# Peptides against a protein of PDB entry 2AUS, part 41

Target 1, 323 residues: chain A of PDB entry 2AUS
Amino acid sequence: ADIKREVIVKDDKAETNPKWGFPPDKRPIELHIQYGVINLDKPPGPTSHEVVAWIKRILNLEKAGHGGTLDPKVSGVLPVALERATRVVQALLPAGKEYVALMHLHGDVPEDKIRAVMKEFEGEIIQRPPLRSAVKRRLRTRKVYYIEILEIDGRDVLFRVGVEAGTYIRSLIHHIGLALGVGAHMAELRRTRSGPFKEDETLVTLHDLVDYYHFWKEDGIEEYIRKAIQPMEKAVEHLPKIWIKDSAVAAVAHGANLTVPGIVKLNAGIKKGDLVAIMTLKDELVALGKAMMSTQEMIERSKGIAVDVEKVFMPRDWYPKLW

## One batch from the design tools (peptide; made by RFdiffusion4, then SolubleMPNN)

Design b1_p12_1_s3 (from b1_p12_1, 6 letters changed)
Fold by OpenDDE base, seed 5:
Structure b1_p12_1_s3 (fold): chain B 323 residues (1-323), chain A 12 residues (1-12)
Amino acid sequence: as target 1 above (323 residues)
Amino acid sequence: SRIDARLARLAA
């Protein structure tokens, strides 16, 4: 998520009409909620689905979805996309995750050996999905980006871990325990990051949401609920972006594929097959799609389909039809 | 949580 992507400008003269669309920070409160994502601190106990159902009841919503399941006993960062933004969670499912884990060892191990063995688990690991996973129980590789040991207290090891999506921390701890020769289990787990969502000032509890909704509905104070909900564009910050002309926005909002002439600027390093976010010049999310060209091909070509549009978010009437 | 209690001790 922290990869800074270069922006390549294809049309430096492209302007945008300030009367069209609704930039993320300029949405009326009702519209902000309709296109919102909550950075929820999920409590331990409930399922991710139960928490989503509670948010729907608290905020009087018809639809919501979460950016990747946390087990009932696992706490921390659970992005919850609201209403018209619900499907933006597809951008968060493949995103990297960070956890803080407490591992309990089943025997005494010298600290130097713990540190050495845990360092060997950085990089590619082989995992079998747990029995309760909807994923086929085939062996698969996963990346461990980093392991940071925070504390060693006898048989208790507190560590931070950055992982590829769908890495099982419980399985990682089991394998570390085997490699140490004494065995181990996961005593506690908290998710501290899910793509662009992390433990920061945007993290809110279910209790916060109850209070903030009450302040809005009973007292007419929208500030708190506005701050508690992020614009859906936050959920795509980690994706490569393509910014398009005002004249192309309505076509894409109607489900047309993005063609090369519609591109104003784009991130470097897009490959064919990548998930990309199509943005307006006001940084509004129009759609998600699959890149049909590389960045280089989108620069060099004068025509052709640049993005196969998979999911539209923008309403059809925010920009005029200019085709 | 046990994690929060441990993190609080490390931050102090």
Scores: peptide ipSAE 0.342, ipTM 0.899, DockQ to the pose 0.987
Fold by OpenDDE base, seed 1:
Structure b1_p12_1_s3 (fold): chain B 323 residues (1-323), chain A 12 residues (1-12)
Amino acid sequence: as target 1 above (323 residues)
Amino acid sequence: SRIDARLARLAA
């Protein structure tokens, strides 16, 4: 998720009109909420769906969605996209995840053996999705990006793990336990990262949201609720980006595909088929789409469809029609 | 949580 992507400038003379659009930092509070994502600290107990329903109730919202299910017993980072931003979860579902897990071993194992075996689980693993998963119960490969053992205390192993989306930590721990020969189970699990969302100053509880909403509605203090909600653009920070001319924004906001002449700058390393974020020169999210060209093709070509636009976020009236 | 308690000990 922390891949710094080079920015290639195609048009260095492109300017943006400051009167058009609403940059993430300049949205009125009501508009900020409409295009917001909460970095929620999900408590253990409720389902991710129940938590989303509570947020909708607390903030008086019609729509919200979460950036990837946490099991009821699992706490931690749950991005919740609000109202017009709800569909941005499409960018978060495939994003890498990090967890801190407490594994309990069913027997005594020397620390050196624990460390050695857990290191073997870095890389590709084969998992079968659990019965209650909406995913077909076929064996599938998942990537474990890293395992960091934080503490070994007898039979309790605390570790940080970075994984591909849809890796089951419970299943990983089960397999580690089998490889150790004693068996193991997941005693506790917390998600510490979901793509660009992590444990930081933006992490808020349901109680925080209740209080912050009250301060806004009853006391007229918007600062707390403003800080508790991230702009939807945060939810696409991990995606490759294409920045477009002001003259192209309204067309894309109407659902037109992005053509090569509309590109001002873009990230390096875009491949055909990649999910990309289409941005204004003010770093406003216009749309998500599928790259129809590589970065190199978007540079070399003078015309053609660069991005097949799948999901529009920007309202049609933020930028004028210049066609 | 048990995780939070352990992390707090490691940060101290």
Scores: peptide ipSAE 0.361, ipTM 0.906, DockQ to the pose 0.979
Fold by OpenDDE base, seed 4:
Structure b1_p12_1_s3 (fold): chain B 323 residues (1-323), chain A 12 residues (1-12)
Amino acid sequence: as target 1 above (323 residues)
Amino acid sequence: SRIDARLARLAA
C-alpha cells in the first residue's frame, strides 16, 4: 500500500467534464453510503461475518462484505464494503496486512536471543494453514515483510509485524517459540492494517456507527456518518491504476474491456495479469480488471485490449455514452 | 486489551 507508483501520462490534453460522474468527495450522503467502505475497529468476540451483519442492521443495508477475515478473538482493522461497493473487497483480500501481536513465551529467554531469532523470521516463511481455515492445508510460502519488537517484558513480547495476505500470526508465533526452544503462544492479536486501511482517524467502532447513523436519521446531521464511511476508491489505493477518457467510461461501466485508446494516464510497473483499478480523471472507480498488457505495451501500442474488465462498480448513467 | 494497555504505556 505504501509503494508510490509513478504516473505516466499518455494524453496530457485530456480533460474531464465536471458535470459527469460523482467524485468521491462530491457524493450525496446516500450515494456515499452506497459506494462506501467502513474502516471498522472489529471488537474481539464476534466473527467477521457477525460484525458485517450488525453493520447491515445498523445502517439499514441490503449488502455488505469484509476485506479479509479476522478471527473472532482478533480485534482491529476490518474494512467493510457497503452495498454497491461490496465487491471491492476482492481488491483487499490479497493486500498486505499489519498486526500488533502479544506473544507469550513458555520459558525465560534472554532478550538478545529473542531479538535475534525474531529477526530470522523476516522474509519468506513456510506455513500450513490451520485446520479451521477454509484454505487447503498445503504448505505455502508467505512473506514476513518486517518484524518490529515494541516491548519485551519478561516472557511477554509485543511486536508489530507486516505480512503477506494469508500469513497466520498464530503459526508464526508458534514457530518463533519453537526456535527459541521454550515454546510460545499468541496471547493477543490486533490487526492494525489491511492494505490502505490503517489505524487512523477513519477507524470507527460499531458504537460510533450506531450513534452516527442516529445523528443522521433523527437529527439530520450527516457529517459524522459521512466521515465514518470512506469512498470505495480508498479500497483500491494500493492497486495500480489506469485513468481513462470520459468517452471510455460509459463503455467500461457497461462491461466492455478497456482498449488502449481509452487510456489517458497509468501507473508504471503494471504487468500482464495484474489486478488494476480503472479510474476516471476525477479518481472515480469505474471497474477492476486484469491487465492484458504491461504498462510499456499500453504506452507503445495504439490498439488492443489493455484490461479485461472483471468487476464494474460505476453506474452506467454517471457518464454519457459517447459512441 | 493487553495490547492497548501496553501501547498506551509505550506512547506515554
Scores: peptide ipSAE 0.373, ipTM 0.910, DockQ to the pose 0.978
Fold by OpenDDE base, seed 2:
Structure b1_p12_1_s3 (fold): chain B 323 residues (1-323), chain A 12 residues (1-12)
Amino acid sequence: as target 1 above (323 residues)
Amino acid sequence: SRIDARLARLAA
């Protein structure tokens, strides 16, 4: 999420009609909810699926989905995409995660040895998924981006850890315990980040959602529920982006692949096969797709399929058909 | 939460 991407402009004269579309900050409340993502503080106890079902009931929604499973006992950041935005979770599933973990050691270990061994777990690790995971139990490599020890209190080690998606912190702690020679287990775990979603002013509880929905429906106060729901565009902030002409928006919204002439500007460093977000010049999410060209090829070529469109989000009528 | 209690203590 922290990777700033350079923006390359292909057409510096491209303008957008202010009458077309609904920018993320200008959606009526009902439309904002239909294209929303909640940065939920998941309580410990319920499954991620139970929490999604509760949100659907609280907000009277037909559909919702989460941006990556938290175990029942794990609390913290669970992005929940709503209604028409439900499938934006595909952008969040592969995103990096951060956790704060409490590890309990099964024996006494000098603090210097704890610090030295935990530092060796930064980088590539080999993991086997737990039995209860929906993932096939094959050995796989995962990246640990960083480990920050916050506190060592005898046998209790509090640490922050940044990891690749689908890294099991319970398994990491087990392997750290083995490397220390005494064994260890995960006493507590909280997720503090899931891609662009973190512990900030946008983090809300299930209780907050109950109250904010009540204020809207009973008192006519939209402000609280509006602030509690992020636009779906938040869920793609970490992806490379391609911004398209107004004349290309309706075609992509109808499921057409993006061709090179439709591109106004794009991020540097797109590779063939990357997941990319197709945006309007008003920063509205049109679709997610697979890059069929690199950034360089999209600059140099005059024609061809730039993006294979996998999932459309924008309604077909927000922009006029100009073909 | 043991994590929240520890984080609160470290921030004080």
Scores: peptide ipSAE 0.379, ipTM 0.910, DockQ to the pose 0.939

Design b1_p12_1_s4 (from b1_p12_1, 5 letters changed)
Fold by OpenDDE base, seed 3:
Structure b1_p12_1_s4 (fold): chain B 323 residues (1-323), chain A 12 residues (1-12)
Amino acid sequence: as target 1 above (323 residues)
Amino acid sequence: SRIDERLARLAR
C-alpha cells in the first residue's frame, strides 16, 4: 500500500463523460453499500466468518466476504466487502499485513540480546503452515518487512511487525524464541493493517454499525453509515492500476479482455502476471485481471491483450456500448 | 502493566 506508483500517460487527450458511471464519491447510499468495504475492528472471540454473518444481519445484506482470516482470539483490521463488492477481497489476500504482537519468553533474556535477535528476523524467513491451514504444509519463504519493538517488560515483548501475506506470527514468535534459546509463545495478537486498510478514522466496530444502521433506517440520517463504509476502490489502492477509455469500459464490464488501444494511463512497474485493477478515468473499479504485458509492452505495442479480465465489478449499464 | 494499558488502548 505504501508503494508510490508512477502514472504514465499514454493518451493525454482522453476525456470522460461526467454523465456515465458512478464515481465513488457520487454513489447514492444504497449503491455505496452495494459497492462497499467496511474496515471492521474485529473483536476477539468470534471467527471472521461469524463476524461477516453478523454484518450481513446488521446491514440486511445478502452477500459479504472478508479480506483475510483472523483467528478467533485475534482482533483488529478485518476488511469486509459487501454485496457487489464481495469478491474485491481477492485483491487483499496477497496484500501485506501489519500486526502488534505480545510475545512471552519462557526464560530470562537480556534486552540487548532480544533486540539483536529480533532484528535478524527482518527479511526472509522459512515457515511451515500450521495444520489448521488450508494451505499445503510445505516449507516456504516469507518476508518480514520490519520489526519494531514497542516495549520490553521482563519476559514480555510487545512489537509491531510488517509481513508478507500468509506469514504466521505465531510461527515467527516460536522461531524467535528458539533463536533466543529460551523458547517463546504468542500471548496476544492484533492486526493493525491489511493492505490499504489500517487503524484510522475509517475503523468501525460492530456496535458502530448497529447504531449507524438504525440512524439511517429509523431517523433518515445516512451520514454515519456512509462514513462507516468505504468504496470498493479502497480495496484496490495497493494494486497497480490501468485507466481505460470510456469506449472500453462497457466491453470490460461485459467480461472482454482489455486490449492495448483501450489504455489511457497506467502505473509504472507492471509485470506480466501481476494482479491489476482496471479503472475508469473517474477512478471507478471496472475489473480485476492478470497483466498479460509489462508496463513497457503496454506503452510500446499498438495492439494485443494487455489484461486478462478475471473479475468484473462494474455493472454493464453504467457506461454505454461504444463498439 | 504498561503493556496491558497499551493493549487495552489497542482493543478500543
Scores: peptide ipSAE 0.009, ipTM 0.633, DockQ to the pose 0.171
Fold by OpenDDE base, seed 4:
Formats: sequence, C-alpha cells, structure tokens
Structure b1_p12_1_s4 (fold): chain B 323 residues (1-323), chain A 12 residues (1-12)
Amino acid sequence: as target 1 above (323 residues)
Amino acid sequence: SRIDERLARLAR
C-alpha cells in the first residue's frame, strides 16, 4: 500500500471539463454516501457481517460490504463499502494488513531471545489456513513485511505486524511460541490497517455513525456524517492507476474495455494481469479492471486493449457520450 | 497491566 508509484504522462494537453462528473470532494451528501466507504472501528464481539448489517440499518442502506473479515473477537479497521461502492471491497481483499497483537508465552523466555526469534519471522512464512477458514487448507507461503515489538512484559509480548493478505496472526504466534520452545497463544488482536485504511482521524465507531446520522437527519447537520464516510476512491489508493480522457469515461462507464488512446497518464510498474483502477482526470473512480498491457506497452502502443474492465462504479450519465 | 492499558488505548 505504501509503494509510491511514479506517474507517467502520455498526454500533457488533456483537459477535463469541470462541469462533468462528481469529484470525491464535491459530491452532495446523498451521493457521497452512495459512493462511500466507512473506516469502521469494529468492536470485539460481533462478526464482520453483523456489523455490516448494523451499518445498513443505522444509515438506512440497501447494500454494503466489508474489505476483509475480522473474526468476532478481533477489533479495529474494517472498511465498509456502501451502496454503489459495495463492490470496491474487491480491491481491499488482496491488500496488505497490519495488526497489533498481544502474544502470551507459556513459559519464561529472555527478552533478547524473544526479540531475536521474532525477527526471524520477518519474510516468507509457511502457513496452513485454520479449520474455520473458507479458504482451502493447503500449505501456502505468506509474507510478513515487518514485526515491531512494542512492549515485552514478562510473558506478554505486544507487537505490530505488517502482513500479506490472508496471513493468520494466530498461526504466526503459535509458530513463534514453538520456535521459542515454550509455546504461545494469541491473547488479543486488533487490525490497525487494511490497505489504505488505517487508524487515523477517519476511523469511526458504530456509536459515532448513530450520532452523525442523527445530526444529519434530525438537525440538518451533514458535516459529521460527511467526514465519517470516505469516498470510494480511498479504497483504491493502493492500486496502480490509469487516468483517462473525458471522451473515454462514458464508454468505460458503459462497460467498454479501456483502449490505449483513452489513456492520459498512468502509474509506472503496471504489469499484465495487475488489478488497476481507471480514474478520471478529477480522480474519480470509473472502474476496476485487469491490465492487459504493461505500463511500457501502454506508452509505446498506439492502439489495443489496455484494461479489461471487470467492475464499473461510475454512473453512465456523469460524463457525456462523446462518440 | 501496561499492555492492557495500551490495548485499551488502541481500542479507544
């Protein structure tokens, strides 16, 4: 998620009409909600599905979805995509995750040994999904990006861990405990990051949502609910982007594949097969799709399918048909 | 514990 991507400009003369579309910062409140994602602080206790159902009730929504399951006992960052944005969660499922975990050791271990052994778990690890996982229980590698020990208090080890999507922290802690020779279990777990969503000023509780919705509906104050909901574009910040001409937007919004002539600018390092976000010049999400070309091919070629459009988000009427 | 207080601060 933190990969700074260079932006390569293909057409430096491309302008955008300010009258077309709805930039993320200029959506009326109802439209902002329709294309919104909540950075929810999921409480411990409920399932992620129960929490999504509550948000739908609180905000009077027909549809919502979450950016990756948290177990009932796990708290913290749960992105909840709303209404027309519901399908944007597919961009968040493969995104890196960060957790703060409390590991309880089953025996006394010198702090230096704890630190040394936990450092060895940075990098590639072999995991088997737990029995309760919807994922096939095949052995697989997962990357641990970093482990940061925050505190050691006797047998209790508080640590931050950045991991590849679908890394099981419970299994990691079990293996650390085995490597320490005393055994360990996960006492507490909080998710502190899911791709672009982190613990920051955008993190809101279910209680906040109740209050903010009340302030809007009863007091006419939209400021709080507006702030509590992020634009759907936030949910794709970690993806490589392709920015397109105004003349290409309506076609893509109708489900047409993006062709090379429609590209104005793009991120460096796109590979064939990558999930990419197709954006307007106003940073509005048009669609998600699969790159059919590399960045280099999209620069060098004059024609061809650049992106196989898989999911359209933008309404068909935000930009005029210019063909 | 200091850890419990830290976890409680992270959960607030």
Scores: peptide ipSAE 0.008, ipTM 0.631, DockQ to the pose 0.227
Fold by OpenDDE base, seed 1:
Structure b1_p12_1_s4 (fold): chain B 323 residues (1-323), chain A 12 residues (1-12)
Amino acid sequence: as target 1 above (323 residues)
Amino acid sequence: SRIDERLARLAR
């Protein structure tokens, strides 16, 4: 998620009308909730589905969805997309994850050997999905981006790990234990990051949500519930972006594909087939789609389909129809 | 343990 993407300007004269749309910071509280994502601290015990059901009950919502399952015993960062934002979770499913894990070794191993062997697990690993996973049990490669040992206490190893989506930390720990020659198991696991969502001031508990909803409904204080809900645009911060002309927004909001003339600016390094976020010049999420061109092709070409629009988020009436 | 205190701080 921390990949700084260069912004290439294609049309430096393109202006935006400040009267059109609802920028993330200008949404009334009801509209903010309709296009919201909660950075939830999931407690240990409940399933991710039970927690989503509780959020729907607490906040009186019709729809919500989560940005990737945490096991019942696993705590930490669970992005929960609300109402009209519910499908933004598709941007979070493929996003990198970070965990803090406690590994328990089944024998004594010198600390130097623990450190050396764990460093060898940075990079590409081969995994088989666990039996409990709905994912087909085929061998697959996964990336371990980094392993940071936080503490070693005898047979207990506390570490931070950054991984590709769908890497199983339990399986990683099992393989580390085999490589150490003594065996190991996962004692504890917390997710500390899911793409752009991390442990920061935006992380809230179910208790916080109960209290903040009460302050809004009973006391008329919206500040707390407003801060507890992130705009849906947060859920796409890690994606490559394409910013479009005001004249193209309504067409895309009606489900039209983005054509090259509609592009004002875009991130560098877009490849054909990438998931991209289509944004207004006010950083409002219009839609998610599949890039049909590279960044270079979108710069050089005068016409053609730049993005196959897969999911619209913006209402059709926020921008005028200019065609 | 110091590990348990760190885990508990991460869970707050």
Scores: peptide ipSAE 0.015, ipTM 0.656, DockQ to the pose 0.226
Fold by OpenDDE base, seed 5:
Structure b1_p12_1_s4 (fold): chain B 323 residues (1-323), chain A 12 residues (1-12)
Amino acid sequence: as target 1 above (323 residues)
Amino acid sequence: SRIDERLARLAR
């Protein structure tokens, strides 16, 4: 999520009509909710599905979805995409995650040995998915991006860990315990990050949502509920982006593939097969799709399919048909 | 949450 991507301009003369579309910061409150994502602080106890059902009841919504399951006992960052934005969660599933975990050791180990052994678990690890996972129980590699020990108190080790999507922290702690020779278990776990969503001023509780919805519906104050809901574009900040001409927006919004002539600017380092976000020049999310070309091919070629459009988000009427 | 209080105590 923290990868700064260079922006390459292909058409420096491309302008956008300010009358077309609804930029993320200019949506009426009802439209903002329809295209919103909540950075929810999931409480310990309920399932991620129960929490999504409660949000739907609180906000009077027909549809919502979450950006990756947290176990009942696990708290913290759960992105919840609303209504028309519900399918944006597909951009968050492959995103990196951060956790803070409490590991309890089953024996005494010198602090220097704990630090040395935990450092060896940075990089590629081999994991077997738990029995309760919907994933086939095949051995697979996963990346541990970093391990930061926060505190060591006797047999209790508090640490922050950045991991590839679908890394099992419980399994990591079990393997660390084996490597230390005493065994270990996961005592506590909180998710502190899911791609672009982190513990910041946008993190809200279920209680906050109840209050903020009440302030809007009973008192006419929309400010709190507006701030509690992020635009769906937040959920794609970590993806490589392609910005398109106004004349291409309506075609893509109708489900047409993006062709090379429609590109105004794009991020560097796009590879064939990457998930990409197609954006307007006003930073509105039009669609998600699969790159059919590299960044270099999209610059050098005059024609061809640049992106295979998999999911449209933008309404068909926000931009005029210019074909 | 009790977890947040415990994690916050352990992060201090």
Scores: peptide ipSAE 0.014, ipTM 0.605, DockQ to the pose 0.404

Design b1_p12_2_s1 (from b1_p12_2, 4 letters changed)
Fold by OpenDDE base, seed 5:
Structure b1_p12_2_s1 (fold): chain B 323 residues (1-323), chain A 12 residues (1-12)
Amino acid sequence: as target 1 above (323 residues)
Amino acid sequence: SAIDERLRRLKE
């Protein structure tokens, strides 16, 4: 998520009308909620679905969805997309995750051996999904980006781990235990990151949401609830972006594919088949789609379909029809 | 939680 992508400008003379659209920082509170994502600190105990249902009740919402299931016993970062932003979770499902885990060893192992063996689990690993997973129980490769041992206290190992989406930490710990020769189990797990969402000042509890909603509805103070909800654009910060002309926005908002002439600027390194975010020049999310060209092809070509639009988020009336 | 307690101790 923290990879800075180069921005290539195709049209340096393109301007945007300040009267059109609603930039993420300029949405009225009701509209901000309609296009919002909560960085929720999920408590241990409830399911991710139960927590989403509670948020809907607390905030009086019709729709919401989460950016990747946490098991009931697992706490931490659960992005919850609200109302019109609900489908933005599709950008978060494939995003990398970070956890802090407490592993308990079933025997005594020298610290040097623990460190050496855990380092061997950085990189590609083969996993079989657990029985409780909705995913087909086929062997699959997953990436472990890093393992950082935080503490070794006898048989208890506290560590931070960055992983590809759909890596099972419980399974990882089981295999580490086998490699150590003594066995191990996961004593506790917390998710500390889900793509662009992390443990920072935007992380809020269910209790915070109750209070902040009350302050807004009963006291007329919107500041707290406004800060507790991130704009939906936060949920696509980790994706490659394509910025489009004002004249192309309404067409894309109506579900038309993005053509090459509509592109003002774009990130480097887009490949055919990548999930991309289509943005206005005011950094408003118009749509998610599949790249039909590479960055280089989008620069060199004068025509053609650049992005197959899969999901529109922007209302059709924020920008005028200019076709 | 056990994680929170351990992380607190590591910051002290």
Scores: peptide ipSAE 0.440, ipTM 0.929, DockQ to the pose 0.988
Fold by OpenDDE base, seed 4:
Structure b1_p12_2_s1 (fold): chain B 323 residues (1-323), chain A 12 residues (1-12)
Amino acid sequence: as target 1 above (323 residues)
Amino acid sequence: SAIDERLRRLKE
């Protein structure tokens, strides 16, 4: 859920030097690519890994990674993090997903019964991962946040579904079919959301990327490729954030844990153990880490480790060492 | 795709 997190300010006098860092909207094109994420419309057919390999070839990249596997036959939103941003995908793996699914029923069922039964699948469900999954095949609970029926056309049911990460829509449809008494299968599936990435103006195809890269390299027009790549900060929009002083940035960028004195502002509702994004006052991603304190503890305490820094993204030289 | 066709139809 796009829950707007309240921002609590600890230091309202904290300023940032405009000469330091590279805000997401001010990166030169090469740097923008190095810290970029593509909201890719994955075509049906290729694996997510094949698509990542193609993007690397198209854009002449050394590294890239995706924000959660789509099956070969599944199309739609596949965030692909580039180069220095590659590891930001770890923020997307646990993020909620949305799909549009076409379910085909194996028998005739009254529409009212279809609607009623599908509504019962909102909430917590028990699933077993499919055999093809790299995930251990243990029974586990998953949340179905919502099911929105878009169309019922005889035996074909088109629906939107919001789910917890690692919910198998194929399995959901199978269980819906069983509950309806006629059986069902997944005819088609498209992912329409992966955390902060959705079907919007930022969604691009592999073909778009080929063209946009060509326009940049051959014609000197960077506008298209710039728009086709989102800043890595987009990939952490759904996380709770902690904004830090300029004087703390270099230390965190060197892999030091964030201590309480470095905090300028933070989101409400951080719990110990949460994955958090450490940001500059210019909304640049410094690092991902594990909260070692709650929001309340970070407000009340004058010292201590606030965040155990797990992954640094910001280069060490964007901000000066001020200690 | 069947989904795209259906979604298009629903927007008309």
Scores: peptide ipSAE 0.461, ipTM 0.933, DockQ to the pose 0.936
Fold by OpenDDE base, seed 1:
Structure b1_p12_2_s1 (fold): chain B 323 residues (1-323), chain A 12 residues (1-12)
Amino acid sequence: as target 1 above (323 residues)
Amino acid sequence: SAIDERLRRLKE
């Protein structure tokens, strides 16, 4: 998620009108909530769906969605997109995840062997989804980006693991246990990262949300609830971006595909078929779409469809219609 | 949680 992408400028003279749109830092509180994502610390016990329902009740919302299911017993980072931002979760579903796991071994294993075997599980692994998953139970490859052993205490192994979306930590631990020859199970699991959302100052509990909403509604203090909700643009930080001219914003907000002449700047390394975020020059999310060209093609071509717009987020009236 | 307790100890 922290991949710094180079920015290529196509039009260095492009300016933006400061009177148009609502940059993330300038949204009134009601609008901020409408285009918000909560970095929720999900407690163990409830389902992710129950937690989303509670957030909707607490904040008096019509719609919300989560950026990837956590099992009832699993705690930690659950991005919850609100109202108009609900659909931004599609950007988070494919994002990498980090967990801290407690693995319990079913026998005694020397620490050196534990470390050696766990290191072998970095890289490509083959997994089968668990029975309880709505996902088709086909064997599939997944990437384990890293395993960091934090503590070995007899048969208890605490480790951090970065994984591709849809990697099952329970299955990973089972296979580690098999490789160690003694067997193992997952004693506890916490998600510490979901794409751009991590354990930081933005992480809030359900109790925090109750209190912060109360401070706003009863005491007129919006600061806490404002800080507890991230702008939807946070949910696309990990995506490649294309920044567009003010004159192109309204068309894209109406669902028109982005054409090459509308591009001001873009990230390097966009491939055809990539999910991309279309941004204003004020870093407002206009839409998500599928790249129809590579970065290089978008630079070299003078015309054509650059992005097939899939999901519009920006209201149609934030920028003037200039066509 | 067991994880939280262990992580706390590791930061001390």
Scores: peptide ipSAE 0.436, ipTM 0.927, DockQ to the pose 0.931
Fold by OpenDDE base, seed 3:
Formats: C-alpha cells, structure tokens, sequence
Structure b1_p12_2_s1 (fold): chain B 323 residues (1-323), chain A 12 residues (1-12)
C-alpha cells in the first residue's frame, strides 16, 4: 500500500464535468454507506462471518463482505465492505498483511539465537495451508516481507510481521520453533494491517458502530457514522489505477472493456494480467479489471483493449452515455 | 489481551 506509483498523463487537456458522478467526499450519508468500507477492529471470539452479520444488523444493511478472513481468536483489522461496495473486497484478498504475534517457545533459547533465526525467515518460505482452509493443501511459497522483534521476555517473543496474502502466521511460528530446536506455538495474534487498512483513526469497534448508528438515526447526527465508514475507493488505494475520460465512464459502468482511447492518465508499472482499478478524473471507482496491456503498451498504442472489466461498482446513471 | 498489554508497556 505504501508504494507511491508514478502517474503518467496521456491527455493533459482532459476535463471532468463537476455535475457528473459522486466523488467520495461529496456522497450523501446514505450513498456513502452504500459505497462504504469499515475498517473494523474485529474482536477475538467471533468468526469474520459473524462479525459481518452483526454489522449488517447494526447498520440495517442487506449486503456486506470482509477483506480476508481472520480466525475467531484473531483480533484486529478486518475491512468490511458494505452494500454496493461488497465486491471491492476482492482487491483486498491479494493485498499484503501485517500482524503482531505473540510466540511462545517450548524451551529456553538465547536471545541472540532467537533474533538470528527469526531474521532468516524474512524472504521466501514454503507453507502448506491448514486442513481447515478451503485452499488446496499444496506446498506453496510465500513472502515474509519483514520481521520486527518487539520484545523477548524469556520464552515469549512479541514480533511484528509483514507477509504476502495467505501466509499462515501459525505455520510460520511453528517453523521458527522447529528452527530454534525447542518448538513454538502462536499464543496470540492481531492483524494490524490489510493492504491500505491499518490501525489508525479510521479503526472502529462494533460498539462504536452501534453508538454512531444511534446518533445518526435517533439524534440526526451523521458525523460519527460518516467518519466510521471509508469510501470504497480506500479499498483500491494499493492497486495500480487507470483514470478515464468522462465519455468512457458510462460504457465501463455498463460493463464494456476499457479501450486505450478512454485513458487520460495511468500508473507506471502496470503489467499484463495485473488487477487494476479504473477511476474517474474525480477519483471515483468505476470498475476493477485485468490489465490486457502494460503501462508502456497503453501509452504507445492508439487502440485496443487496455482492461478487461471484471467488476463494475459505479451505477450506470452517474455519468451520461456519450457514445 | 496479552499483546495489548505488552504493546502498552513498550510505549511507556
């Protein structure tokens, strides 16, 4: 999420009509909720699905989805996409994750050895998904981006870890324990980041949501619930983006593929096959799709399919049909 | 939470 992507401008004269669409900052509260994502602090105990069900009840919603399962015992950052934004969670599934973990060692190990061995687990590791996972139990490589030891207290090791999506921290801790020769288990785990969602001022509890909804519905105060819900565009901040002409928006909103002439600006470093966010010039999410060209090809070519549109989010009527 | 307690202590 922290990778600043260069923006390449193809059409510096392209303008947008301020009367069209609903920029994230200008959505009425009801519309904001319809296109919202909650940065939920999931409590330990409930499943991610139970928490989603509670949010639906609290906020009187028909649909919601989460941005990657947390085990019942795991707390912390769970993005919950609401209503029309529900499908934006697909952008969060492949996103990197950060955790704080408490590892308990099954024997005494010198601190220097703990530090040395844990450092060796930065990089590529081989994991097999647990039995409870719907994922095929094939050995697979995963990236550990970083391990930061926060505290060593005898046999208890508190550490921060950044990992590729679908890395199992429990398995990592097990392997660290094996490498240390004494064994280890995961005593506690908290997710501190899921792509663009982190522990910050946007993190809210279920209790906060109850109160904030009450303030809105009973007292007419929308400020709290508005702040508690992020625009769906937050959920794609980590993706490479393509910004399109106003004249292309309606077509994409109808499910048409994005063609090269519709591109105003785009991020550098898009590769064929990448998941990309198609944006308006007002930074509204139109759709997610698969890049059919690289950034370079999208710059050099005058025509062709740039993005195979997979999921449309924008309503068809926000922008006029201009074709 | 053991994590929360430890993190709090580390910030003090």
Amino acid sequence: as target 1 above (323 residues)
Amino acid sequence: SAIDERLRRLKE
Scores: peptide ipSAE 0.460, ipTM 0.932, DockQ to the pose 0.982

